Peptides against a protein of PDB entry 7PB4. Designs and how they scored, part 44

Target 1, 105 residues: chain A of PDB entry 7PB4
Amino acid sequence: KMLNIKEYKEKLLSTLGEFLEDHFPLPDRSVKKKKKNIQESSVNLITLHEMLEILINRLFDVPHDPYVKISDSFWPPYVELLLRNGIALRHPEDPTRIRLEAFHQ
Target 2, 218 residues: chain B of PDB entry 7PB4
Amino acid sequence: DALQMAVGYFEKGPIKASQNKDKTLEKHLKTVENVAWKNGLASEEIDILLNIALSGKFGNAVNTRILKCMIPATVISEDSVVKAVSWLCVGKCSGSTKVLFYRWLVAMFDFIDRKEQINLLYGFFFASLQDDALCPYVCHLLYLLTKKENVKPFRVRKLLDLQAKMGMQPHLQALLSLYKFFAPALISVSLPVRKKIYFKNSENLWKTALLAVKQRNR

## One batch from the design tools (peptide; aimed at target 1 F19 F24 I87 L100)

Design b2_p13_6_s3 (made by RFdiffusion4, then SolubleMPNN; from b2_p13_6, 5 letters changed)
Fold by OpenDDE base, seed 1:
Structure b2_p13_6_s3 (fold): chain B 105 residues (1-105), chain C 218 residues (1-218), chain A 13 residues (1-13)
Amino acid sequence: as target 1 above (105 residues)
Amino acid sequence: as target 2 above (218 residues)
Amino acid sequence: EILEEIYLRLLLS
C-alpha cells in the first residue's frame, strides 16, 4: 500500500512536471550579452515546479507560518497564475508573502 | 532630440528640482504622443515606455496615455511583450490598463517581430479568459496564436464551461470554431457555421495609425 | 492529495 502511494505520488509529480513544462514554460530570456553595463539583474527565474515545491515544503515545514517571501526569482506570471487559480494566497498584511492554499481544510 | 528627452524623463523619473512637475510631465507626454502618431516609435522606445506604462511608476491617466501611443515605426520587440506580461501580473496597473494592453497586443500583433516567446505564453493568456473584461480580447489573441498543439481537452472543456456561463459570445464561438478546426473530435457540439468571424476589436483605437504604419513599411 | 488538487486547479482554471 505504501509503495503504491509513493509510486502514485511520483507519477503525479512527473505528470504535473510535464504539464507545467508544456503549458507554462519560462520565457527564453535570450540574454543578448551586449556589453552595456545595464545591470539587468541576471536574476535566474525558477520554474513553476520549483516554486510549487518551495510552497509545499514551507507548508509542511512551518505549518503555523506557511508563507514564503516572493523573491526576484519568482516570475510574476507564475505568482499571478497560482493566486488566480486559488493555489496560493497572499498574506493579508504583507503582499510580498504568499502561501499554498490549504486544500484539506 | 525632444523625443529622447521625453523618453529619458519617463525612464529616469522627474528631476526633483522642477517646481512644475505636472507641466513638465504633460510636455513630455505630448512629445511622445505627437511623434508616435505621426511617425511611430522605435522598438527601443516602445520597450522603455511600455514597461513604464505597466510598472505603476505613474498614475493611471498617464499610463493610459502612454499605452495608447505605443505605435511602432516598424516593429515591436517580442521581448517587450514578454516583459509587459510580467508587469501586468505585478498588480500595479489598473484593470482598465490590462484591457487596454490586450487590445493593444491584438492591434499590434502583426508588428511584433517574433512570435516564439509569445506562443509560450499561450497558457497564461488562456488563464486570463476567466476575466470577463479581458475575455473578448484574449479570445482574439488566442485566435491569432492557437496552433494544433495548443488544442487540448482541458482547454476545450474550459471554453465550453465559459460558454455555458457567459452565453454564446461571438469571440468564444470564433475561438471554439478554430479549436474544432484543429481537433474536430474534441468538440462534439454543433457550432453555428459563422460565415464571418467577429471580434469586437475590429474597431480598435489604432486603426488610423496602423494604416499609416503599414503604408510606411510597404 | 495536494499535488492532485494543484494539478486539477491548473487544468480546470
Scores: peptide ipSAE 0.595, ipTM 0.887, DockQ to the pose 0.310
OpenDDE base, seeds 2, 3, 4, 5: peptide ipSAE 0.593, 0.593, 0.592, 0.594; ipTM 0.885, 0.887, 0.885, 0.888

Design b2_p13_6_s4 (made by RFdiffusion4, then SolubleMPNN; from b2_p13_6, 5 letters changed)
Fold by OpenDDE base, seed 2:
Parts: sequence; structure tokens; C-alpha cells
Structure b2_p13_6_s4 (fold): chain B 105 residues (1-105), chain C 218 residues (1-218), chain A 13 residues (1-13)
Amino acid sequence: as target 1 above (105 residues)
Amino acid sequence: as target 2 above (218 residues)
Amino acid sequence: EILEEIKRRLLLA
């Protein structure tokens, strides 16, 4: 039974991953060559899947403080996507922190 | 030159020591507007100014004026558009600015150098259909972007749901008709055969400027 | 269940 749960989780993660890659991929930030004045933010953006994983893990690991600080690696469209669709919530006092919505029982 | 100084001002921000901040701002803004409408702006200038307009660095009035003068001399970089979409999601822009951006994007669509990266943003644009203020313009944008691969059952359902909620809107009908063209099996509902696709004239704001750009590039 | 719900909500976008 435990093996079935693990396999199920893996399948779900895989399915979600494929979905996210198909419909919400990161744009290829062409490392534009150093033209002098464009501060190419060398910030490595994480995938939506990775972002969700972080949020889920935080919720389970630290349930009393399930909020994650929005870093520069968080692509704004992803953050907005999660917030708009009720998947994530902003901290009421700190807009730089978000948590996964508690839709699980 | 005056334009470079103006762009530099917006990029670097007002130098604290300027006693006449508002006058300086207006001067530079007028410079940008003048050049943009007369000659158009270089892709690099649009890149800088577009980001500034959407970053929330300045007030809504200033942002609106900047955005209205984002007229290309030749082309707009797709990278600028991608960055702009990111800024829209940061939440520092007003709703009116967002609407104006999508109108701008539709109006300037043909002047964007490449569409590959923009096409990757299809899902994000589609998500914006839920915004009533954006919906007409997003539909138009999606009409321009939609490929067969984008037509999925869940998106069809979403469009039909939207239609059920807001009625038979011309912009929705146009998009649905395109969807039906690509995937007739997914849309069982008989769509009225509208011979003419009607989108809101988002180009009206830039009609004269666009004509000028086309003439210069000929 | 969480992953399914996330997917569902994204599909509603």
C-alpha cells in the first residue's frame, strides 16, 4: 500500500510536470551578450514545478510558518498565476512572502 | 542628444539635486513623445522605456504617456515584450495601464521581430481572459497567436464558459471561430458564421504613427 | 490530492 502511494505521487508529479512544461514554460532568456547598459539580471529563474515544490515542502515541513519568501528566482508571471488562481496566498503583513493555499484536508 | 538624455533620465531616475523635478520630467517626456511620433524609437529605447513604464517607478499618468509613445522606428524586440509581461505581473501597474499595454501589443504585433518567445507565453495570456477589462484585447492577441497546438479541450471549455457568463461577445466569437477552424471536433456548438471578425479597434491610438512606420520601412 | 487540486486550479485559468 505504501508503494502504491509513492508511485501515485510520482505519477502525479510527473503528470503535473508535463502539464506545466507544456502550458507554462519559461521563456528562453537569451543571455543577451553584455551590451554595456543592460544589467542582464543573471538571475536563474526556477520552473513553476520547482516553485510549487518549494511551497509544498514548506507547508509540510513548517506548518506553523508555511510562508516562503519570494526570491529573485521567482518569475513574476508564475507568482501571479499561483495567486490569481488561489493556489498561493500572500502573507497579510508581508507581501514578499507567499504560502500554498490550504486546500488539502 | 536630447533623446538620450531623456531616456537616461527615466532609466537612472531624477537626480536629487534638481529643484525643478516636475519641469524636468515633463521636458524629457515631451522629448520622448516628440521623437517617437515623428521618427519612432529604436528597439533599445523601447526596451528601456517600456520596462520603466510598467515597473511602477513613476506615476500612472507618466506611465501612460510613456506607453502611448512606444512607437518603433523599425522593430520591437520580443525580449522587450517578454519582460513587459513580467512587469505586468509584479502588480505595480494600474489596471488601465495593463489594458493599454495589451492594446499596444496588439497594435504593434506586426512590428515585433520574432514571435517564438511570445508564443510560449500563450498560457499566461489565456489566463488573463478572466479579467473583464482585458478580455477583449487578450482575445485579439490570442487570435493572432493561436496555433493548432494551443487549441486544447480545457481551453475550449474555458472559452465556452466565459461565453456563457458574459454572452456572445464578438471578440470571444472570433477566437472561438479560430479554435473551431483548428479543432472542429472540440466545438460542437454552431457558431454564427460571421463573415467579418470584429475586434475593438485597439490600433486607433497609433493609426497615424503605424502608417508612418510602414512607410519608412518600405 | 494537493497536486490534483493544483492542476485543477491551473486548468481553470
Scores: peptide ipSAE 0.556, ipTM 0.875, DockQ to the pose 0.347
OpenDDE base, seeds 1, 3, 4, 5: peptide ipSAE 0.506, 0.493, 0.502, 0.501; ipTM 0.840, 0.813, 0.834, 0.834; seeds 1, 4 fail the geometry check

Design b2_p13_7 (made by RFdiffusion4)
Pose (drawn by RFdiffusion4):
Structure b2_p13_7 (pose): chain A 91 residues (1-28, 43-105), chain B 212 residues (1-189, 196-218), chain P 13 residues (1-13)
Amino acid sequence: KMLNIKEYKEKLLSTLGEFLEDHFPLPDVNLITLHEMLEILINRLFDVPHDPYVKISDSFWPPYVELLLRNGIALRHPEDPTRIRLEAFHQ
Amino acid sequence: DALQMAVGYFEKGPIKASQNKDKTLEKHLKTVENVAWKNGLASEEIDILLNIALSGKFGNAVNTRILKCMIPATVISEDSVVKAVSWLCVGKCSGSTKVLFYRWLVAMFDFIDRKEQINLLYGFFFASLQDDALCPYVCHLLYLLTKKENVKPFRVRKLLDLQAKMGMQPHLQALLSLYKFFAPALISVKIYFKNSENLWKTALLAVKQRNR
Amino acid sequence: EVAVLEEISLRLE
């Protein structure tokens, strides 16, 4: 069961990365890829389940933040505009 | 054959400015509907015309008439439905066309050969609940399509939030009752749906439905 | 984690 989940997770992650690079590229400060941004969000969602918010830095390309916001992937903090969290799809 | 000429004409896409082209388009569309309303269309022709109508090609009237004449002689391929869902995801489709398609998918549900690959698109179907123009028809479709495996906690939570936003709507209540039946531990709370008239009810389709 | 990745993939498609 564990190995099957692992194979599925790795396949999903690789194909997701390829899809992101193919459909959501950077334009050319130092910006990070959308993949790294999603990784930071996923990591913070499970590492700190009581505060899954991450600060928005200058490396976050505003179009990526707005993309994640429009598609119900990322959620804004009720009061702090510089923080965003990942939607807890597992619950 | 008389119908294949019209299928090829519609596969060629829209053509130049109209000198006599309006009459040609009308003749081809009349031929298709005559065949559809007399004895029905085959799976291949339907696979072609449904995806042509759900694409950006041709105007709204042509796509509406094609959707209203999508009557199967036998069965409907599920791959055609998958491609139709994908064309919906493209976004170059009219709202009224989307409503008509969801009505067609509800009406033609028992004439799709397989429905497992369609159930795999449950997520795409569920995401369309945000749109309040598609909400009743999407709810009617999900009432038919929902299995036990599809009742995930996230979806229950989002459906409860949508209930709280829109109120206890009949279609939302029916879908929520189905979700309660399938997963009572995730939440506490088939049949009549408004605007569920079968627009595609020909006599032969009626005999086939009774034979079903 | 898998459920999150599936929803991300679905919504970006």

Design b2_p13_7_s1 (made by RFdiffusion4, then SolubleMPNN; from b2_p13_7, 7 letters changed; failed a check: too like the target's own chain)
Amino acid sequence: MLEILEEIYERLK

Design b2_p13_7_s2 (made by RFdiffusion4, then SolubleMPNN; from b2_p13_7, 8 letters changed)
Fold by OpenDDE base, seed 2:
Structure b2_p13_7_s2 (fold): chain B 105 residues (1-105), chain C 218 residues (1-218), chain A 13 residues (1-13)
Amino acid sequence: as target 1 above (105 residues)
Amino acid sequence: as target 2 above (218 residues)
Amino acid sequence: MLETLEAIYQRLQ
């Protein structure tokens, strides 16, 4: 039974990862490194998978404060996607913080 | 020139020292509007001004006016569109601004230089169908973007579920008809053969301007 | 965690 759960988890993770890559890829920011001095800080955007991992880990590691601060690495469309689909919630008093929805009672 | 000064004003923001901030704002806004409607804007100008309109730097009235005059002289950069979508999601834009953006995007779709990166946003746009205010315009956008590869069983299910909730909306029917064209096996429901695809005339706001752009690019 | 992953996947589909 435990082996089946582990295998199922691994399969689910793989399937989810593939799904995220296929349907919600990051746009190629052609950083046209044209030399003009605009320090557009090439903010390295994280994948949706990485974003979810952060949110999941925070929920389980710090259940009493499961909120994550939205960083510049968080692509805004991903945040919106998670919020719109009921996967994440904004902090009621601080819109810069989001948490994973508690799917477990 | 006057346009560069106006764009620079919006980009850098009001210099604190101007006693007549509102008059200056209006002057620059009128300059942008005048040039945009007469000649169109360069891709670089659209890039700057579009971000400003969606960033929440100015009030909704100003943002709306800026967005309404995002008329290209020749082309719009797809990069500008991708950036704009990001700004829409930051939460500083009104619902009306979001609607206007999607209307603009549909109206200006043919003037976007490339579609490759926009096509990558398909999943995001599809998720936006759940927004009742956006749904008609997002359906139209998706109708323009949809390829056979985008027609997946889970998306078909979502569209059918949405139709069950919202009823037989013309814009949903149009999109479903396209899905059925690409993947007839996924849609068993008899869709009324509507000969005419009816999307809301999002283009009406820019009809004259679009004609002028097409004439200049001939 | 498994249930969370399932729930996420279901909401994205």
Scores: peptide ipSAE 0.715, ipTM 0.930, DockQ to the pose 0.378
OpenDDE base, seeds 1, 3, 4, 5: peptide ipSAE 0.713, 0.713, 0.713, 0.714; ipTM 0.930, 0.930, 0.930, 0.930

Design b2_p13_7_s3 (made by RFdiffusion4, then SolubleMPNN; from b2_p13_7, 6 letters changed)
Fold by OpenDDE base, seed 4:
Structure b2_p13_7_s3 (fold): chain B 105 residues (1-105), chain C 218 residues (1-218), chain A 13 residues (1-13)
Amino acid sequence: as target 1 above (105 residues)
Amino acid sequence: as target 2 above (218 residues)
Amino acid sequence: EVETLEAIKRRLS
């Protein structure tokens, strides 16, 4: 029974990942190799899948403080997407922190 | 030149602690407005000024005026648009600025050099249909972006649910009609045959400017 | 956890 639950979870994660990649891909940053020394901090944006994993893990690992600080790796449209769909919530006092919505509480 | 000085002012801020900050700002804003409406702006200038207008560096009144004069001389870079969408989501711009941006995006759509990256944002724009203030303009944008590959069963369901909630809105019906054209099997509901598709604000703020741009590029 | 994943999928699809 436990093995079946683990396998089912992995299947759901995989299916969700494929769905997110198909419908919510990151824009291709044309790395214009123009060597202009502007330290454009090449902040690597994470995928929507990775963002959700971070939020889910925080909710279950630290339930008393389930908020994640929005980093530069968080693409703003993804944050907006999660907020609009009721998947995430902003911290009431700190707009730089978000949490996964508690769907079953 | 005067335009370079004006753009530089907005980008770098005031060099000298001038006691007359407001007069200097107004001078530079008028310079940008004058050039934009007469000749249009270069793609690089639009890139810089869009960022400034959406970053929250200045007040809403200034941001609105800057955005209203984002008129291209020739083309707008799609990279500038993608960056702008990101800035909109950071939460430093007003709701009115967001609406104005989508109006601008629809108005300037044909002057955007490429659409490949913007098409990747389809899912994001589709989710924005839930915003009542943005919905009419997002429908128009989606109408321009939609390809057969974008018409999915779950999106059809969401559009129909939205219609059930807000009623049969002309902009929503226009988008649904396009969806039915691409995928008739997904939409069983009889849609009224609209001979003409009408979106809100067909008379955009840039009508005169757009005519001038088209004449210069012929 | 499974329920959370299902809920996320339902809200996005």
Scores: peptide ipSAE 0.668, ipTM 0.936, DockQ to the pose 0.338
OpenDDE base, seeds 1, 2, 3, 5: peptide ipSAE 0.655, 0.661, 0.670, 0.664; ipTM 0.927, 0.930, 0.936, 0.931; seed 3 fails the geometry check

Design b2_p13_7_s4 (made by RFdiffusion4, then SolubleMPNN; from b2_p13_7, 6 letters changed)
Fold by OpenDDE base, seed 1:
Structure b2_p13_7_s4 (fold): chain B 105 residues (1-105), chain C 218 residues (1-218), chain A 13 residues (1-13)
Amino acid sequence: as target 1 above (105 residues)
Amino acid sequence: as target 2 above (218 residues)
Amino acid sequence: MVEVLEAIKERLS
């Protein structure tokens, strides 16, 4: 039974990852490295899968403070997507922090 | 030139409005407006000003005026649009600005140089259908973007659910009709054969300007 | 964890 749950979890993670890649890919930032001094800090954006992983891990690792600070690696459309679909919530006092929705509460 | 000075002001200029700063701001805003409506703006100018309008650097009135004059001389870069969508989601712009942006995006759609990256945003735009204020314009945008590969069972279900909630809206019907065209097996519902696809005329704000742009690019 | 993943998938799909 435990093996089945672990296997199912792995399968679910894999299928979710594929789904996210297929339907919510990152746009290719044509990093035209033109030399001009605008330190566009080429902050590498993380995938939606990675973002969700961070949120899920925080929920389980620190359940009393399940909030994650929105970094520059968080693509704003992904944040909006998660908020709009009720997957994530903003901190009521700090809009720079988000948490995974407590689907079981 | 006067336009470069105006763009430079918006890019580098002080955020805090002093009374004397309002006159300067108005002067530069009028310069941008005049050039945009007469000749259109270069893609680089649109790139800069579009981000400024959506970043929340200025007040809503100023942002609205800037966005209304985002008229291309020739083309709009898809990169500018992708960046703009990002700024739109940061939450520093008003709901009305978001609506205006989608209206602008639909109106200027044919002037965007490429669609490959915008097409990758399909899933994001589709999720925005849940916003009642955006829904009519997002439907129109999706109508322009939709390819056969975008028509998935889960999206059909979501559209039908949305229709059940909102009623038989013309913009939803238009999008559903397109979905049925690409994947008739997924939509069993008899859609009225609407001969005319009806979207709100998003281009009305730019009708005169768009005609001028089309004439210059012939 | 599985329930969370299922809920996420359901909300996105």
Scores: peptide ipSAE 0.700, ipTM 0.934, DockQ to the pose 0.379
OpenDDE base, seeds 2, 3, 4, 5: peptide ipSAE 0.697, 0.697, 0.698, 0.698; ipTM 0.933, 0.933, 0.932, 0.933

Design b2_p13_8 (made by RFdiffusion4)
Pose (drawn by RFdiffusion4):
Structure b2_p13_8 (pose): chain A 91 residues (1-28, 43-105), chain B 212 residues (1-189, 196-218), chain P 13 residues (1-13)
Amino acid sequence: KMLNIKEYKEKLLSTLGEFLEDHFPLPDVNLITLHEMLEILINRLFDVPHDPYVKISDSFWPPYVELLLRNGIALRHPEDPTRIRLEAFHQ
Amino acid sequence: DALQMAVGYFEKGPIKASQNKDKTLEKHLKTVENVAWKNGLASEEIDILLNIALSGKFGNAVNTRILKCMIPATVISEDSVVKAVSWLCVGKCSGSTKVLFYRWLVAMFDFIDRKEQINLLYGFFFASLQDDALCPYVCHLLYLLTKKENVKPFRVRKLLDLQAKMGMQPHLQALLSLYKFFAPALISVKIYFKNSENLWKTALLAVKQRNR
Amino acid sequence: HEAVLYQMVEELV
């Protein structure tokens, strides 16, 4: 069961990365890829389940933040505009 | 054949400015509906015309008439439905066309050969609950389509939030009751649905439904 | 593409 989940996870991640690079590229400060942004969000969601918010730095391309916000993937902090969290789809 | 000429004409897409083209389009569309309302269409023709109508090609009236004449002689391929959902995801489709398509998918549910691949699009179907114009028809569709495996906690939470936003609507209540039946531990809380009149009820479709 | 992204991210999470 564990190996099957692993194979599925790795296949999903690789195909997701390819899809992101194909459909959500950077334009050309130092910006990070959307993949790295999603990785940071996913890591913070499970590492700190009581505070899954990550600060928005200058490396976050505002179009990516707004993209994640529009599609119900990322959620804004009720008071702090510089923080965003990932939607907890698992619960 | 008389129908294949119209299918090819619609596959060619919209043409130049109209000198006599309006009459030509009308003749082809009349031929298609006559065939559809007399004995029905085959799976291949439906696969073609449904996806042509749900694409950005042709105006709203042509797409509406095509959708209103999408009556199967036998069965409907599920791959056609998958491509139709994909065309909905494209977004170049009219709202009224989307409503008409969901109504058609609800009406033609028992005439799709397989429904597993269509159930695999449960997520795309569920995401359309945000749209309050599609909400009742999407709820009617999900009432028919929902299996036990589809009742995920996230979806229960989002449906409860939508109930709180919109109120205890009939279609929302019916879908929530189905979710309760399938997963009572995730939450506490088929049949009549408004605007569920079968627009595509021909006589032969009726005899096929009774034979079903 | 945005809808596909949402679905894939939902499955990943």

Design b2_p13_8_s1 (made by RFdiffusion4, then SolubleMPNN; from b2_p13_8, 5 letters changed)
Fold by OpenDDE base, seed 2:
Structure b2_p13_8_s1 (fold): chain B 105 residues (1-105), chain C 218 residues (1-218), chain A 13 residues (1-13)
Amino acid sequence: as target 1 above (105 residues)
Amino acid sequence: as target 2 above (218 residues)
Amino acid sequence: SEMTLRLMVEELV
């Protein structure tokens, strides 16, 4: 029974990953190294899948403070997508922090 | 030149010490407006100014004026559009600015140099259909972007749900008709054969400017 | 789409 739950979760994660990749891919940062010294801080954006994993893990690991700080690696469209769909919530006092919505509470 | 100074002002922000901040702002804004409407803006200038307009650095009135003068001399960089969509999602711009942006995006669509990255944003645009203020313009944008590969069962369901909620809107019907063209098996509902696809004329704000751009690039 | 994403996430949690 427990093995089936783990396998099911893994399958769901995989399916979610595929869905996110197909429908919400990151834009290809054309790292056109144009020579001009604008240090475009090449902040590596994380995938939506990785963002969700971070949020899920935080909820389970630190349930009393399930909020994650929005970093520069968080692509704004992904944050907005999660918020608009009720998947994530902003901290009421700190708009730079978001949590996964508690769907089962 | 005057344009470079104006763009530089918006990029760097007002130098603290200027007593006449509003006059300086207005001067530079008028410079940008004048050049944009007469000659159009270079892709690099549009890149800078579009980001500024959507970043929330300035007030809504200024942002609106900047966005209205985002008229290309030749082309708009796809990268500028991708960045702009990112800024729209940060939530620092007004609802009216978002509407104006989508109107601009539709109006300027043919002047965007490439569409590959914009096509990747299809899902994000589709998600914006739920905003009643954006829906007409997003439908028009999606009508321009939609490929067969984008027509999925879940999107069909969402469009039908929106139609059930909002009624038979012309812009929604246009998009549904395109979906039915690409995937007739997914749309069992008989759509009225509309001979004319009616989108809100988003181009009206830029009609004269767009004609001028097309004439210069012939 | 949004509902699908939400449902998928809800199933993971």
Scores: peptide ipSAE 0.308, ipTM 0.830, DockQ to the pose 0.297
OpenDDE base, seeds 1, 3, 4, 5: peptide ipSAE 0.306, 0.264, 0.302, 0.305; ipTM 0.829, 0.776, 0.829, 0.834

Design b2_p13_8_s2 (made by RFdiffusion4, then SolubleMPNN; from b2_p13_8, 6 letters changed)
Fold by OpenDDE base, seed 5:
Structure b2_p13_8_s2 (fold): chain B 105 residues (1-105), chain C 218 residues (1-218), chain A 13 residues (1-13)
Amino acid sequence: as target 1 above (105 residues)
Amino acid sequence: as target 2 above (218 residues)
Amino acid sequence: SSMLLRLMVEELV
């Protein structure tokens, strides 16, 4: 029973990844806007898929503290997307932490 | 060929300068209709035209006619269906177009190449049960899609609440019976034993076309 | 697309 749920979730995550690549790609790095001073923060931005995977995993692994700290790898538009659409919630006391919304509680 | 020109017209949109825009539109629409009903459309043509029909690029009458001729020659790409559902979320299509789309989706379900991504849209379809106009067709679609893993307590509650509101509708009872089959512990209510499951509009608009498609692909 | 994303995530949770 548990194995089937895990396999199902893995398959769903994989399919979600494909969907996200098509509809929510990271900004193309090729637009070198000429403006000098934006320090190319060497931080590799993660995909929306990876971000969701982190949030989902945290919810399951630590259900009593399901919050993930927003890192520099989190593309701000993705964070906003998740928050605005009720997919994620900010921690009430720490705006740097977000959780996946518990849709089924 | 004439079909490629017609598809290209819908994809690129009408060239502003033609005085006879409506005649040109009608010509291309008739071309698509004729080919679709005679031979079916290629997956690529369906991808383009289905997207156009739901995007709101054209008027409701045109979109309805395009959607009615979304008949596959062989298969429909799952990606085309996912894109189409995405347009439903944007809300640029009419209520009648949404109903027609769900009817189309049920009718063409067996011709969709894969179901993996469509299964991920289960929640979207389930949420659409609240629309009284969509509910019969959504129940039919969910009946085709539902797996054991989709049968969750909150969905059971929503279905029972919907039944309490709408009464014991045949399409809703069909779905509840399937839910009870997968998760009998979640559904304590006795469901009437139905000898036959009936969904509204089992005779789809595409009955003759679908028979022809099945015959060509045998 | 954002609504679809929410609904897809809801299936994962």
Scores: peptide ipSAE 0.329, ipTM 0.586, DockQ to the pose 0.527
OpenDDE base, seeds 1, 2, 3, 4: peptide ipSAE 0.324, 0.321, 0.323, 0.318; ipTM 0.574, 0.566, 0.577, 0.450

Design b2_p13_8_s3 (made by RFdiffusion4, then SolubleMPNN; from b2_p13_8, 6 letters changed)
Fold by OpenDDE base, seed 1:
Structure b2_p13_8_s3 (fold): chain B 105 residues (1-105), chain C 218 residues (1-218), chain A 13 residues (1-13)
Amino acid sequence: as target 1 above (105 residues)
Amino acid sequence: as target 2 above (218 residues)
Amino acid sequence: SSLTLRLMVEELV
């Protein structure tokens, strides 16, 4: 039973990943590495799939504090997308933290 | 030159307003405005200033003035637009600034050097249709961006739902008509045959400036 | 897309 649930979740995550890649791909930051001085911190942005995976895992691993800190790897449009669609919620006291919405409560 | 000094001030200058700083700010802002409206700005200058206008570094009044003078001399970099969209999502800019940005984006659309990355943002723009203040301008933007591959059943449903909520808005009808053109099987509703597609952009804030840009680049 | 995305996430959770 547990194995089936895990496999099912993995399949769903994979399907979700494909959907997200098709509809919400990351913009290709042509990091043209040309040398000029602007420390554009080459922060590697994570995919929306990876972001959701982090949020889901946090909800399961730490249900009493299911919030994830927004890092520089979190592309702001993705954060807003999740928030606007009711998929994620900001922490009421710390806007730098977000959680997955509890859809089944 | 005076423009470089002004841009440098906005990029590196003090964030905190002091009385003497306000005069300096106004001086530099006027410099940018004057050059932008007379000659347009270089793509690099637009990149810097557009980012500043949307980052929340300055107050809404200053940001609005900067954004209003984002007039290209020749082209706007697509990368600048992608960065701008990212800043819009950080929530440090006002709703009015967001509206102004979308108006600007539609007005300047033809001056953007590439569209490949902007097309990838289609889903994000589409999600912004839910904002009543943005909806007219987002519809216009989507009308410019929409390809056959973007026309999906779920998007059709969303547009029809918006139509049910908001009524038969001209901008929404224009977008739906385009969707029907690409995927007639997805839209069973008879759309009124509008001979002319009307978006609210008849009063483009940049009309005079855009005419001047086009004349200089001919 | 928003509804579909939400529904897909709801099924995961």
Scores: peptide ipSAE 0.277, ipTM 0.805, DockQ to the pose 0.313
OpenDDE base, seeds 2, 3, 4, 5: peptide ipSAE 0.239, 0.277, 0.261, 0.260; ipTM 0.486, 0.768, 0.782, 0.771

